# Peptides against a protein of PDB entry 5CWW: the designs that were tried, part 29

Target 1, 194 residues: chain A of PDB entry 5CWW
Amino acid sequence: VPKLQGPFDFDLNPEDEQDDEVELKDIYVIGEKPRVADLMRGEEEELEMMKEDQHNGLSLNIICLLSTSGQVKICLDIDGVEAQWLPPRSKNKRLFAPPPEPPSLLTFQTFDTLKPAEVTPDGWPMFSEDATSPYSFYVTHPAGITYISLTPWVFRLESELQSDSEAGTEFRIDLLAKGQGSERDRIFTQTRTQ

## One batch from the design tools (peptide; made by RFdiffusion4, then SolubleMPNN)

Design b1_p12_2_s4 (from b1_p12_2, 4 letters changed)
Fold by OpenDDE base, seed 2:
Structure b1_p12_2_s4 (fold): chain B 194 residues (1-194), chain A 12 residues (1-12)
Amino acid sequence: as target 1 above (194 residues)
Amino acid sequence: AYDAGKEYRLEL
């Protein structure tokens, strides 16, 4: 039986006035790209073709959170949140290992997709995928549709993660977070018919 | 251009 995961701790949450009452409505997960080298351990030609695919995606999972207000939070799974299963009911009283520390998600970026006047109590923003890019998606709300792309930073982040220096990964991620953020474009706005 | 709303950046 799958174990319920969470709560997640949010590291580096900008101290902005997130009303502690951010009601989450949707979650969008961009899975880590499989390590091509681990999958293709025997097919050198396909490994070369996949290395030539200049768009090696991020080796980390990305978790996007969407609030009722249309706020998007982009989180990085630095620790590698794996699917947890309930331990099989083996009769042996294994000493309750202390509950594992809740996994931490690094908040990379937070932004709004709606103006305050577009937020409605019955509004339900939702994520949808972009079939053309694994690192792009849409936020759909009755007021409009916003295109989001993580491409401005994802490939840079991956390049930094693949650097020979394991030390200072968190610092490098921080420098990237201060740089160019996600692309955000309102592609459609619903005109209120009076 | 439609301003897509407030952007929050990590202030370290």
Scores: peptide ipSAE 0.046, ipTM 0.720, DockQ to the pose 0.617
Fold by OpenDDE base, seed 5:
Structure b1_p12_2_s4 (fold): chain B 194 residues (1-194), chain A 12 residues (1-12)
Amino acid sequence: as target 1 above (194 residues)
Amino acid sequence: AYDAGKEYRLEL
């Protein structure tokens, strides 16, 4: 039986006192790149073609959260949230290992997709995938459509994660978060006919 | 670039 996961802790959340009151409306997940070494156990020829694509993606899962106000929060799964199963009902009272620490998500970036005047009580935004890129997506709202791309930072982050040093990963991610953020472009705005 | 509003950056 699968185990229900959560709650998740949000690390490095911007100190906005308003974040505690953010009503979430939608979630978009970008899965980690497949480990080529684990998939290619037997087919050496395809391994070379997948290594030549400099854009193999990120080895971490990305969790995108969308509020009713059109705020997007980009979170990184640093710890690697794995599928958990309920322990078999073994009659042996194995000492309860301390409950595993709750998985943490690192907030990498937060940004708006709507102007304050575009936010309406009856309007809710939604995510949609971009079929041309796994690291790009759309936020659709009655007021308009916003294109989002994570490509400005995701490949730089992957290069840092492939470094043999586990020590200082959090610090290097913080430096990247302070750098160039996600691309945002409003591709459509609904004209209110007066 | 459409500035849709506030960018919240992580302040450590």
Scores: peptide ipSAE 0.045, ipTM 0.722, DockQ to the pose 0.599
Fold by OpenDDE base, seed 4:
Structure b1_p12_2_s4 (fold): chain B 194 residues (1-194), chain A 12 residues (1-12)
Amino acid sequence: as target 1 above (194 residues)
Amino acid sequence: AYDAGKEYRLEL
């Protein structure tokens, strides 16, 4: 039986985030890149696809949250939110290990996709995938469509995660977070028929 | 560049 996961704790929200006002409307998950070791046990065809994927995707899940206001929050699943299955109700009273601490999500970046004047009470922004890139997606709203790409930082982050040097990882991640963020481009704007 | 509003980044 699938375990219901959540709530998630959000770590390192910028102080300016009015988290209390964010009504979430949609979620978009970019799954972690399968580990090469896991693929070595799979079909040879999957191994070829990974070799052609010259860009080693991120080894962490990315959770994108979308508010009614069109705010996107990009969260990293540092703890690895694996699909937790409830242990089968085997009759053996295994001492319930204390429920694992809720997984923490690291808020990497937050940004708006709508101008304040475009936000409507009945507006429902939605995520949609980009079939051309696993690290790109769209936010669709009645006011317009925004293209988002995580590619400016995701591969750099992966390089840090794969580094054997634990020393300075936090500092380098801070530099990444302060560096070039996600690409954001409004590809379509609905003309207000005056 | 389209600016829809504020951008917040991780402050470690």
Scores: peptide ipSAE 0.047, ipTM 0.733, DockQ to the pose 0.780; fails the geometry check
Fold by OpenDDE base, seed 3:
Structure b1_p12_2_s4 (fold): chain B 194 residues (1-194), chain A 12 residues (1-12)
Amino acid sequence: as target 1 above (194 residues)
Amino acid sequence: AYDAGKEYRLEL
């Protein structure tokens, strides 16, 4: 039986966000790409072809959160949320390991997809995948459709994560977060016929 | 460029 994971602690909320309870409506998860080197233990030729053409995806899970107001929050799973199963009812009194610390999610970027005048009480934005890229998606709302791409930073982040220095990962992520963010483009706007 | 509102960046 899968274990319920959460609550997630959001590390690094900007202090100035008023604790207005942002009502979440949708979640979109971009899974980490498996380490090709660990899976392909035996086929050297496929490993070379995969190294050249793979813009190797991010080795971290990305969790995208969507509010009723059309706010998107991009979170990174830096601790590696592994699927936890309830321990099998084995009769042996294994000392309950202390409950694992709740996984921390790092908020990488927050942005709006709707203008304040487009937000409606009955409007629910939804995520939809882009079949052409695992790091691109759409936010669909009755007022319009917004294209989002994480490609401007995701590959740079991966290159930093593959660096041998474990020290300063948070600092390097901060520098990337302060750099060029996600691409955001409104591809369709519903004209209100007045 | 669709300037759809506030970009919130992580302040570390």
Scores: peptide ipSAE 0.045, ipTM 0.725, DockQ to the pose 0.595

Design b1_p12_3_s1 (from b1_p12_3, 6 letters changed)
Fold by OpenDDE base, seed 1:
Structure b1_p12_3_s1 (fold): chain B 194 residues (1-194), chain A 12 residues (1-12)
Amino acid sequence: as target 1 above (194 residues)
Amino acid sequence: DYLSTLRERSIA
């Protein structure tokens, strides 16, 4: 039986620590890239072809959170949260070890998909996948549809994670954090039929 | 490590 996971702590940017309880409406998870080496064990030729693909994705899970207001939070699972199962019913009352500290998610980016005038209290925005890329998705709201792509930074982040060079790490992180954010494109706006 | 530094710099 799968174990219920959570709660999760969020490492938020102080600027994002809005005291306002953001009501979340949807969650979108982009799983970490599979370990191709493990999947292709014994298929060396196919493994080489996949290693040459520079677009293998991020080795971290990405968790996207969507609020009623159309705010998107992009969170990184740095701790590597894994699926958990309930221990087998062993007859021995093993002293329940205190639950481990809840894992934390790093809020990497926060942005809005709606204009303030488009926000409604009963709004129910939702995520939907993009079939062309695991790192792109749509936010659908009654006011419109927004395309989002994480590709401007996700592959660069992966490159940094795979780099053995510690030199200039702080600078490169600053460049990543201050650099090009996620791509956002409003692909559809609902015309108010007057 | 890189991830620890990333965490620290993103929260700062």
Scores: peptide ipSAE 0.372, ipTM 0.855, DockQ to the pose 0.045
Fold by OpenDDE base, seed 5:
Structure b1_p12_3_s1 (fold): chain B 194 residues (1-194), chain A 12 residues (1-12)
Amino acid sequence: as target 1 above (194 residues)
Amino acid sequence: DYLSTLRERSIA
């Protein structure tokens, strides 16, 4: 039987320190790219073709959170949360194992999809997938629809994760964190008929 | 490692 996991701690960027209780309305998870090397154990010829596709995704899970106000938080699973199973009902519950430290998610980016005048107390924005890209999605609100793409930074981050060079790591991280964020485009706005 | 540094620099 699968084990329910959580709670998760969020390592927030200091810019998001506003203790305002963000009411979350939706969650969207982008799974890590499959480790082709682990899946193709024994098929060497197909492994070479799929190595050319190494540019196809991030080796980390991404968790997107959506608030009532239309704020999106992009979180990275740095710890590599794995599926857990309920322990077999063996009688020897080692009662004395300290509770495992809660897994943490790194808040990588935060941005708004609504203007302040579009925010409503009863707003219920939702995520929806983009069938053309695993790293693009939509936020739908009664006020409008916003397209979001993580592609400006996801592939750069993956390239860093695949690099064996520790030299200049801090500098490259600073460039990534301060660099161009996710693409955001309002593709539809609901016209209020007066 | 890179991930530990990423965490430290993003929280900072």
Scores: peptide ipSAE 0.337, ipTM 0.848, DockQ to the pose 0.043
Fold by OpenDDE base, seed 3:
Structure b1_p12_3_s1 (fold): chain B 194 residues (1-194), chain A 12 residues (1-12)
Amino acid sequence: as target 1 above (194 residues)
Amino acid sequence: DYLSTLRERSIA
């Protein structure tokens, strides 16, 4: 039986302490690229095809959160949260290790998909996947549809994670953080028939 | 570590 996980701590920038309780409406998870080398012991030909695909993903899980206001938060799982199962009812009283510290998610980006005038109190925006890329998705709201792509930074981040060079790390992180954020394009806007 | 630095720079 899967174990319920949480609560998660959000490492939020303290400046986002705007007291407005952000009501979340949807969640979208982009899983880390599979460690194919560990999974495909003995299938060398499939491993080579999958190695080419392995260069096309992030080794971190990404958690996207969507609020009623159409705000998207992109969070990175730096701690590497893994699926947990309830321990089998084995009779051996293994000393319950103290509950692990709650995992923390790093808020990497926050942006809006709606204009202030489009926000409604009963709004229920939703995520939907892009069949062409695991790192692209849509936010659908009655006011419109927004395309989002994480591709401008996700592959660069992966390259940094795979780099053994510590030289210039701070500079490259600053460039990543200050660089071009996620691509955001409003592909449809609902015309208010007055 | 890169991830620790990333965390520190994202919270600042």
Scores: peptide ipSAE 0.336, ipTM 0.849, DockQ to the pose 0.045
Fold by OpenDDE base, seed 2:
Structure b1_p12_3_s1 (fold): chain B 194 residues (1-194), chain A 12 residues (1-12)
Amino acid sequence: as target 1 above (194 residues)
Amino acid sequence: DYLSTLRERSIA
């Protein structure tokens, strides 16, 4: 039986006003690219076909959080959270090891998809997948639909993770963090029929 | 490592 994991600690940007009770409404997970090379060890022909697809993703899990206000938080799983299972009911009273420290998620970006006037107390924004890209998705709210793409930074981040060069790492990270954020485009706005 | 530096620079 899969084990329920959590709570997760969020390494929030200190600029995030802790006081905003962010009521979360939805979660969207973009899984890490499959390590197909490791899975297909010994199947060279299938490996070559899948290698073309392997270069097109991030080796980290991405966790997107959506609040009632339409705020999106993009979190990176730097620690590499793995699936956990309940230990088999072995009769041995394993001394309760102190619960491991909860895994931390790094908040990489935070942005709004709604204007303040569009926010409603009973709002229920939702994520939906973009079938054309694993790193693009939509936020749907009664006020409108916003397209989001992580492609401006995801592939750069992956390139850095695969780089063996330690030289200039801090500079490249600063460029990544200060660089172009996620693409955000309001593709539909609902006209309030007065 | 890169990930540790990323964490430090993203929280700063």
Scores: peptide ipSAE 0.359, ipTM 0.856, DockQ to the pose 0.044

Design b1_p12_3_s2 (from b1_p12_3, 4 letters changed)
Fold by OpenDDE base, seed 1:
Structure b1_p12_3_s2 (fold): chain B 194 residues (1-194), chain A 12 residues (1-12)
Amino acid sequence: as target 1 above (194 residues)
Amino acid sequence: SYLSTLRERTIA
């Protein structure tokens, strides 16, 4: 049985100017790239081919959150939160261990998929995967469908994380974080049948 | 900063 996890703290969450509790409707998780070296243990030739593939993805989990209003929040899991299962292995809870600090998610980007006029109080937008890329997905709402791709920044971020050189890394990551990094395209809009 | 936090946690 999966263990209920949370709460999570959000680091660098832009002050949602709207004090209104953003009601979340869906979550989409993009897992970290697999450790190719661990998967290909004993297959050196295949390992070399996979290492050369510059498109292996991000070494961090990405957590996407979707609100009723169609707002998407892209979060990075820097702490490496993993799925937990019941029963918790009763390691002797030392009665006096301070509760572990809650895991934090780093907010990378927030954007809207709906226009204000398209937002409905009973709206239930949902994520769906893109079969062509693990870093692309769709947001479906009664008003329309929006394609989202993280590919413009994910591979660049990974390149910086794996770089042996620290020179300029901070600057380049800052540019990625400040930029409108994700691709967003409304692929379908529901025509109001008058 | 966003970057300092990211680096501090990724290098650890």
Scores: peptide ipSAE 0.152, ipTM 0.786, DockQ to the pose 0.037
Fold by OpenDDE base, seed 3:
Structure b1_p12_3_s2 (fold): chain B 194 residues (1-194), chain A 12 residues (1-12)
Amino acid sequence: as target 1 above (194 residues)
Amino acid sequence: SYLSTLRERTIA
């Protein structure tokens, strides 16, 4: 049986002082890239092809959160949260290790998919996957559909995480966080027939 | 900054 995980601590950028109680409606998880080296043991040719593709994905899990207002939070799992299962009812009193500290999620980006006039109290926006890319998805609301892509930054971030050089890494990551955000495109807007 | 935290945790 899967174990319920949480609560998660959010390391929010202190500038987002908006203590507004954000009601979450949906969650979308983009898993970390598979450890190809471990999976492709014995397939050297495929391993080389996958290493050449600089666009294999991020080594961190990405947690996307969606609020009633259509706000999307992109969070990075820096602690490496893994699926947990309830311990089998083994009779042996294993010394319960103290509950691990709750994992922290780092808020990387926050943005809106709805205009203020489109927000409704009973709104229930939802995520849906893009079959063509693991780092792209849609937010569907009665007011419209928004396409979102993380590709502008995700591969560059991975390159920085895999770099052996510490020199300038902080600066480059700071530029990534401040610079090109996620692509956001409203692909459909519901026309209110008056 | 959150970026310094990211770096510290990823290198560890």
Scores: peptide ipSAE 0.141, ipTM 0.782, DockQ to the pose 0.040
Fold by OpenDDE base, seed 2:
Structure b1_p12_3_s2 (fold): chain B 194 residues (1-194), chain A 12 residues (1-12)
Amino acid sequence: as target 1 above (194 residues)
Amino acid sequence: SYLSTLRERTIA
């Protein structure tokens, strides 16, 4: 039986001090890039071609959170949260080890998909995947549909994480964090029939 | 920055 995980601690950017009780409605997880090297053991030529493809994705899990208000939080799983299972009902009284400290998620970006006038108390926005890219998805709300792409930063971040050079890495990552975030495009707006 | 912390944790 899968073990329920959480709560997660959120390392929020201090600038996002809005402790607004964000009522979450949906979660979308983008898994880390597959360890291609482990999957293609023995196919060196294909491995080289895949390594040359700088667009393999991020080595970290991405957790997207969606609120009733249509706010999206993009979080990075730094601790590498893995699936946990309940231990088999072995009779051995495992000594109550103190519960491990909850894993932390790093909030990378927060943005809105709805205008204030579009927010409803009973709103139920939802995520849906984009079949064309693992790092793109949609937010669907009765007021409209928003396309989101993480591609502007994901591959650049991965490049920095995989770089052997420590020189300037901190600076480049800081620029990435402060720079242009995810692509956001409202592709459909529902016309309120007055 | 928080991302510097990210890098340190990811490379470790």
Scores: peptide ipSAE 0.155, ipTM 0.799, DockQ to the pose 0.039
Fold by OpenDDE base, seed 5:
Structure b1_p12_3_s2 (fold): chain B 194 residues (1-194), chain A 12 residues (1-12)
Amino acid sequence: as target 1 above (194 residues)
Amino acid sequence: SYLSTLRERTIA
């Protein structure tokens, strides 16, 4: 039986997020790129071709959170959270191992998809996937639809994570985080019939 | 900083 996981701690939330209890409405997960080396054991020629594709994706899971107000939070799973299973009901009183430290998610970016006038108390925005890209998705709200793409920074971040140079990597990752380069485009706005 | 947190968790 799968084990329920959480709570998760959020690290490096932007300072301006007052601890106002953000009510979350939806979650969207982008899984890490498959470890091609592990999957293609014995097919060395195809492995080389796939390694040359610089656009294979990020080696970290991405967790997207959506609030009632249409705020999107992009988080990175640095700890590598894995699926957990309930221990078999073995009668052996396993000594209570200290509860593992709660896993943490690193907040990369936060942005809004709605204007203040479009926010409603009963609003229920939702994520939906983009069939053309694993790193693009839509936010749907009664007021409109917003296209989001993480492609401007995801592949650059992956390049830094795979680099052997520690000193240069720190500086470049800091620039990526400060740039907040996700693409955001309102593709549809609902016309209020007067 | 964002970087210090990334390093502490990736090296661990």
Scores: peptide ipSAE 0.191, ipTM 0.810, DockQ to the pose 0.039

Design b1_p12_3_s3 (from b1_p12_3, 6 letters changed)
Fold by OpenDDE base, seed 4:
Structure b1_p12_3_s3 (fold): chain B 194 residues (1-194), chain A 12 residues (1-12)
Amino acid sequence: as target 1 above (194 residues)
Amino acid sequence: DYNASLRERRIA
């Protein structure tokens, strides 16, 4: 049985007190690219192809959060949260190790997909995948559909993560965040026929 | 431009 994980702490930009009131409605997870070491067992040809592909993806999990208001938060899993399973019913009284500190997510970007006038109390925005790209997806709401792509920054971030210098990684991520953000495009707007 | 009117925040 899968273990429920969380809560997660969000390293949000402290300036927006408004983030505390965000009611989440959906989650979209983009898994990290396969580790080369895991691929080396028997898939040498595929490994070579993946090494040649400069666009192989990000070595971090991306967690996208969607609120009732159509706000999207793009979060990076820097800590590398892994799936956990309930231990087998072994009677071992695990010594109450203090619960590990909840994993933190780095909020890379937050943006709206709805105008305030489009937000409805019964609105339930949802994520949907883009079959053409693992780093692109849609937000669907009764008011409209928004296309989102993380491709403008994800590969640049990966290049920084692959750099030999672990020093200053946080700083470099910050610089990337200040650069070109996620692509956002409202591709459909529902006209209220009055 | 519809998209330009939508709020965006990044890591500062």
Scores: peptide ipSAE 0.339, ipTM 0.896, DockQ to the pose 0.742
Fold by OpenDDE base, seed 1:
Structure b1_p12_3_s3 (fold): chain B 194 residues (1-194), chain A 12 residues (1-12)
Amino acid sequence: as target 1 above (194 residues)
Amino acid sequence: DYNASLRERRIA
C-alpha cells in the first residue's frame, strides 16, 4: 500500500506578499531523469552512449504548484523524495526512532501568469504538458494560455549537481536561482467580448 | 511586453 507523504516544508520560500493563503488549484510533477547507471547495470556499451547525451535532464524531481490567481511556484526535490510503501507489519518496529524529519522542497522560482485584472474567483487555471519537451508546459486559464520552459536553468543546475563537490551544493543552487529564470510567454489572450 | 508586467520572484 502506498504511504501518504507529507507535510512538505518549503525552504527558501520567498515571502508571499499575499497575506492570504495561496489556494492551490493544480500540481505538475516533472520526474527526475532515470538513473541510467543503475538501470543499465551490465550494459556498459549502451551506458556510454546514453551518458554522452548531456541533455538527459535533471536528476531531481521538479514540483510545480499553480494557484487560483495563476501564480506558479517551481519547487525542487532536494531530499530525493521516493515513493514510500507501508512496511509490512514487522513486529520489530524500532519504537524509539525519532520520526524522520519531513522532506523539504526548495522553492526555486515563483511567478505570475495572470494580471490582477484577469484573476477571477471562479477561475481554475490548469497545467498541460508540452509534447515536444519534458521541461516545458502550459498554464491554461479562461483569460489566456501561457507557455513555460525550465530549459534556461535546468541543464545548468544538472551540471552543478553532477560536480564532485558535495560541499556548497545549496549555495550553488542559490546562485543559479539568482540567474536566468524560467521562460514565460503568453501565447494567447482571450479578448473579452464586451 | 505582456510578460514584463507580470510579477516574478526568485530565491533571495
Scores: peptide ipSAE 0.341, ipTM 0.896, DockQ to the pose 0.761
Fold by OpenDDE base, seed 2:
Structure b1_p12_3_s3 (fold): chain B 194 residues (1-194), chain A 12 residues (1-12)
Amino acid sequence: as target 1 above (194 residues)
Amino acid sequence: DYNASLRERRIA
């Protein structure tokens, strides 16, 4: 049985100016790029062909969080959170190791998809995938549809993560976060029928 | 520009 994970600590989370408790309504996960080298072990020729297509995306999981107000948080899983399973019901009293510290997520970017006047108490914004890109998606709300793309930074981040220096990963991520952020485009706005 | 009016925050 899968184990529920959490709570997660949000590192470098910008202070939400809204005193209101951010009520999350949806979650969208972009999984890390498949380790093609691990999957194609023994098929060297096919591995070389797949390496050329290596604009293959980010080696980190991306967790997108969506609030009732249409706020999107883009979080990076730097620690590499893996699926946890409930230990088999073995009767052996394993010494209660102190619960591991909760995993942390790095909040890379936070942005709104709705104007304050578009926010409604019964509004339920939702994520949907873009079939053409793993790093693009939509936020759908009764007021409109917003296109989001992570492509402006995701490939640069991957390049930095693959650099020879493993040291200073957090620092490099911070520099990238200060650069060009996610693309955001309202592609449809619902006309309020009076 | 609709997008320019929407709040954006980055890692400080």
Scores: peptide ipSAE 0.341, ipTM 0.897, DockQ to the pose 0.759
Fold by OpenDDE base, seed 3:
Structure b1_p12_3_s3 (fold): chain B 194 residues (1-194), chain A 12 residues (1-12)
Amino acid sequence: as target 1 above (194 residues)
Amino acid sequence: DYNASLRERRIA
């Protein structure tokens, strides 16, 4: 049985100037690039061909959160949250292991997809995938459709993560966050027939 | 530009 994980701590969350509780409506997860080298242990020739064709995705999971107001929060799983399973009911549960510290998510970027006038109390924005890219997706709301792409920074981040220096990862992520952010494009707007 | 009017926040 899968174990419920959380709560998650959000690191470097920009202080929401507005104390308004962000009500979440949807979640979208972009899984880390599969470690092809670990999966193809023994097939070196196929591994080389796959390395050339692999648009090297990010080695971190990305968690996207969507609020009722159309705010998107892009979070990075720095700690590498893995799927946890409930231990089998065998008797020797060491009852007294302190609960593991909750995993932390790094808030990389937040942005709006709706104008204030487009926000409705009963609005239910939803994520949908882009079949052409794992790092692009859509936010659909009755007011319109917004295309989002993480490609401007994801590949640069991966290049930094593959560097041999484990020291300063947080600093390098901060520099990338200050650079070019996610692409955001409203591709459709519903005309209100007044 | 529609996108320029939308708020964006980054890691400070």
Scores: peptide ipSAE 0.339, ipTM 0.896, DockQ to the pose 0.752

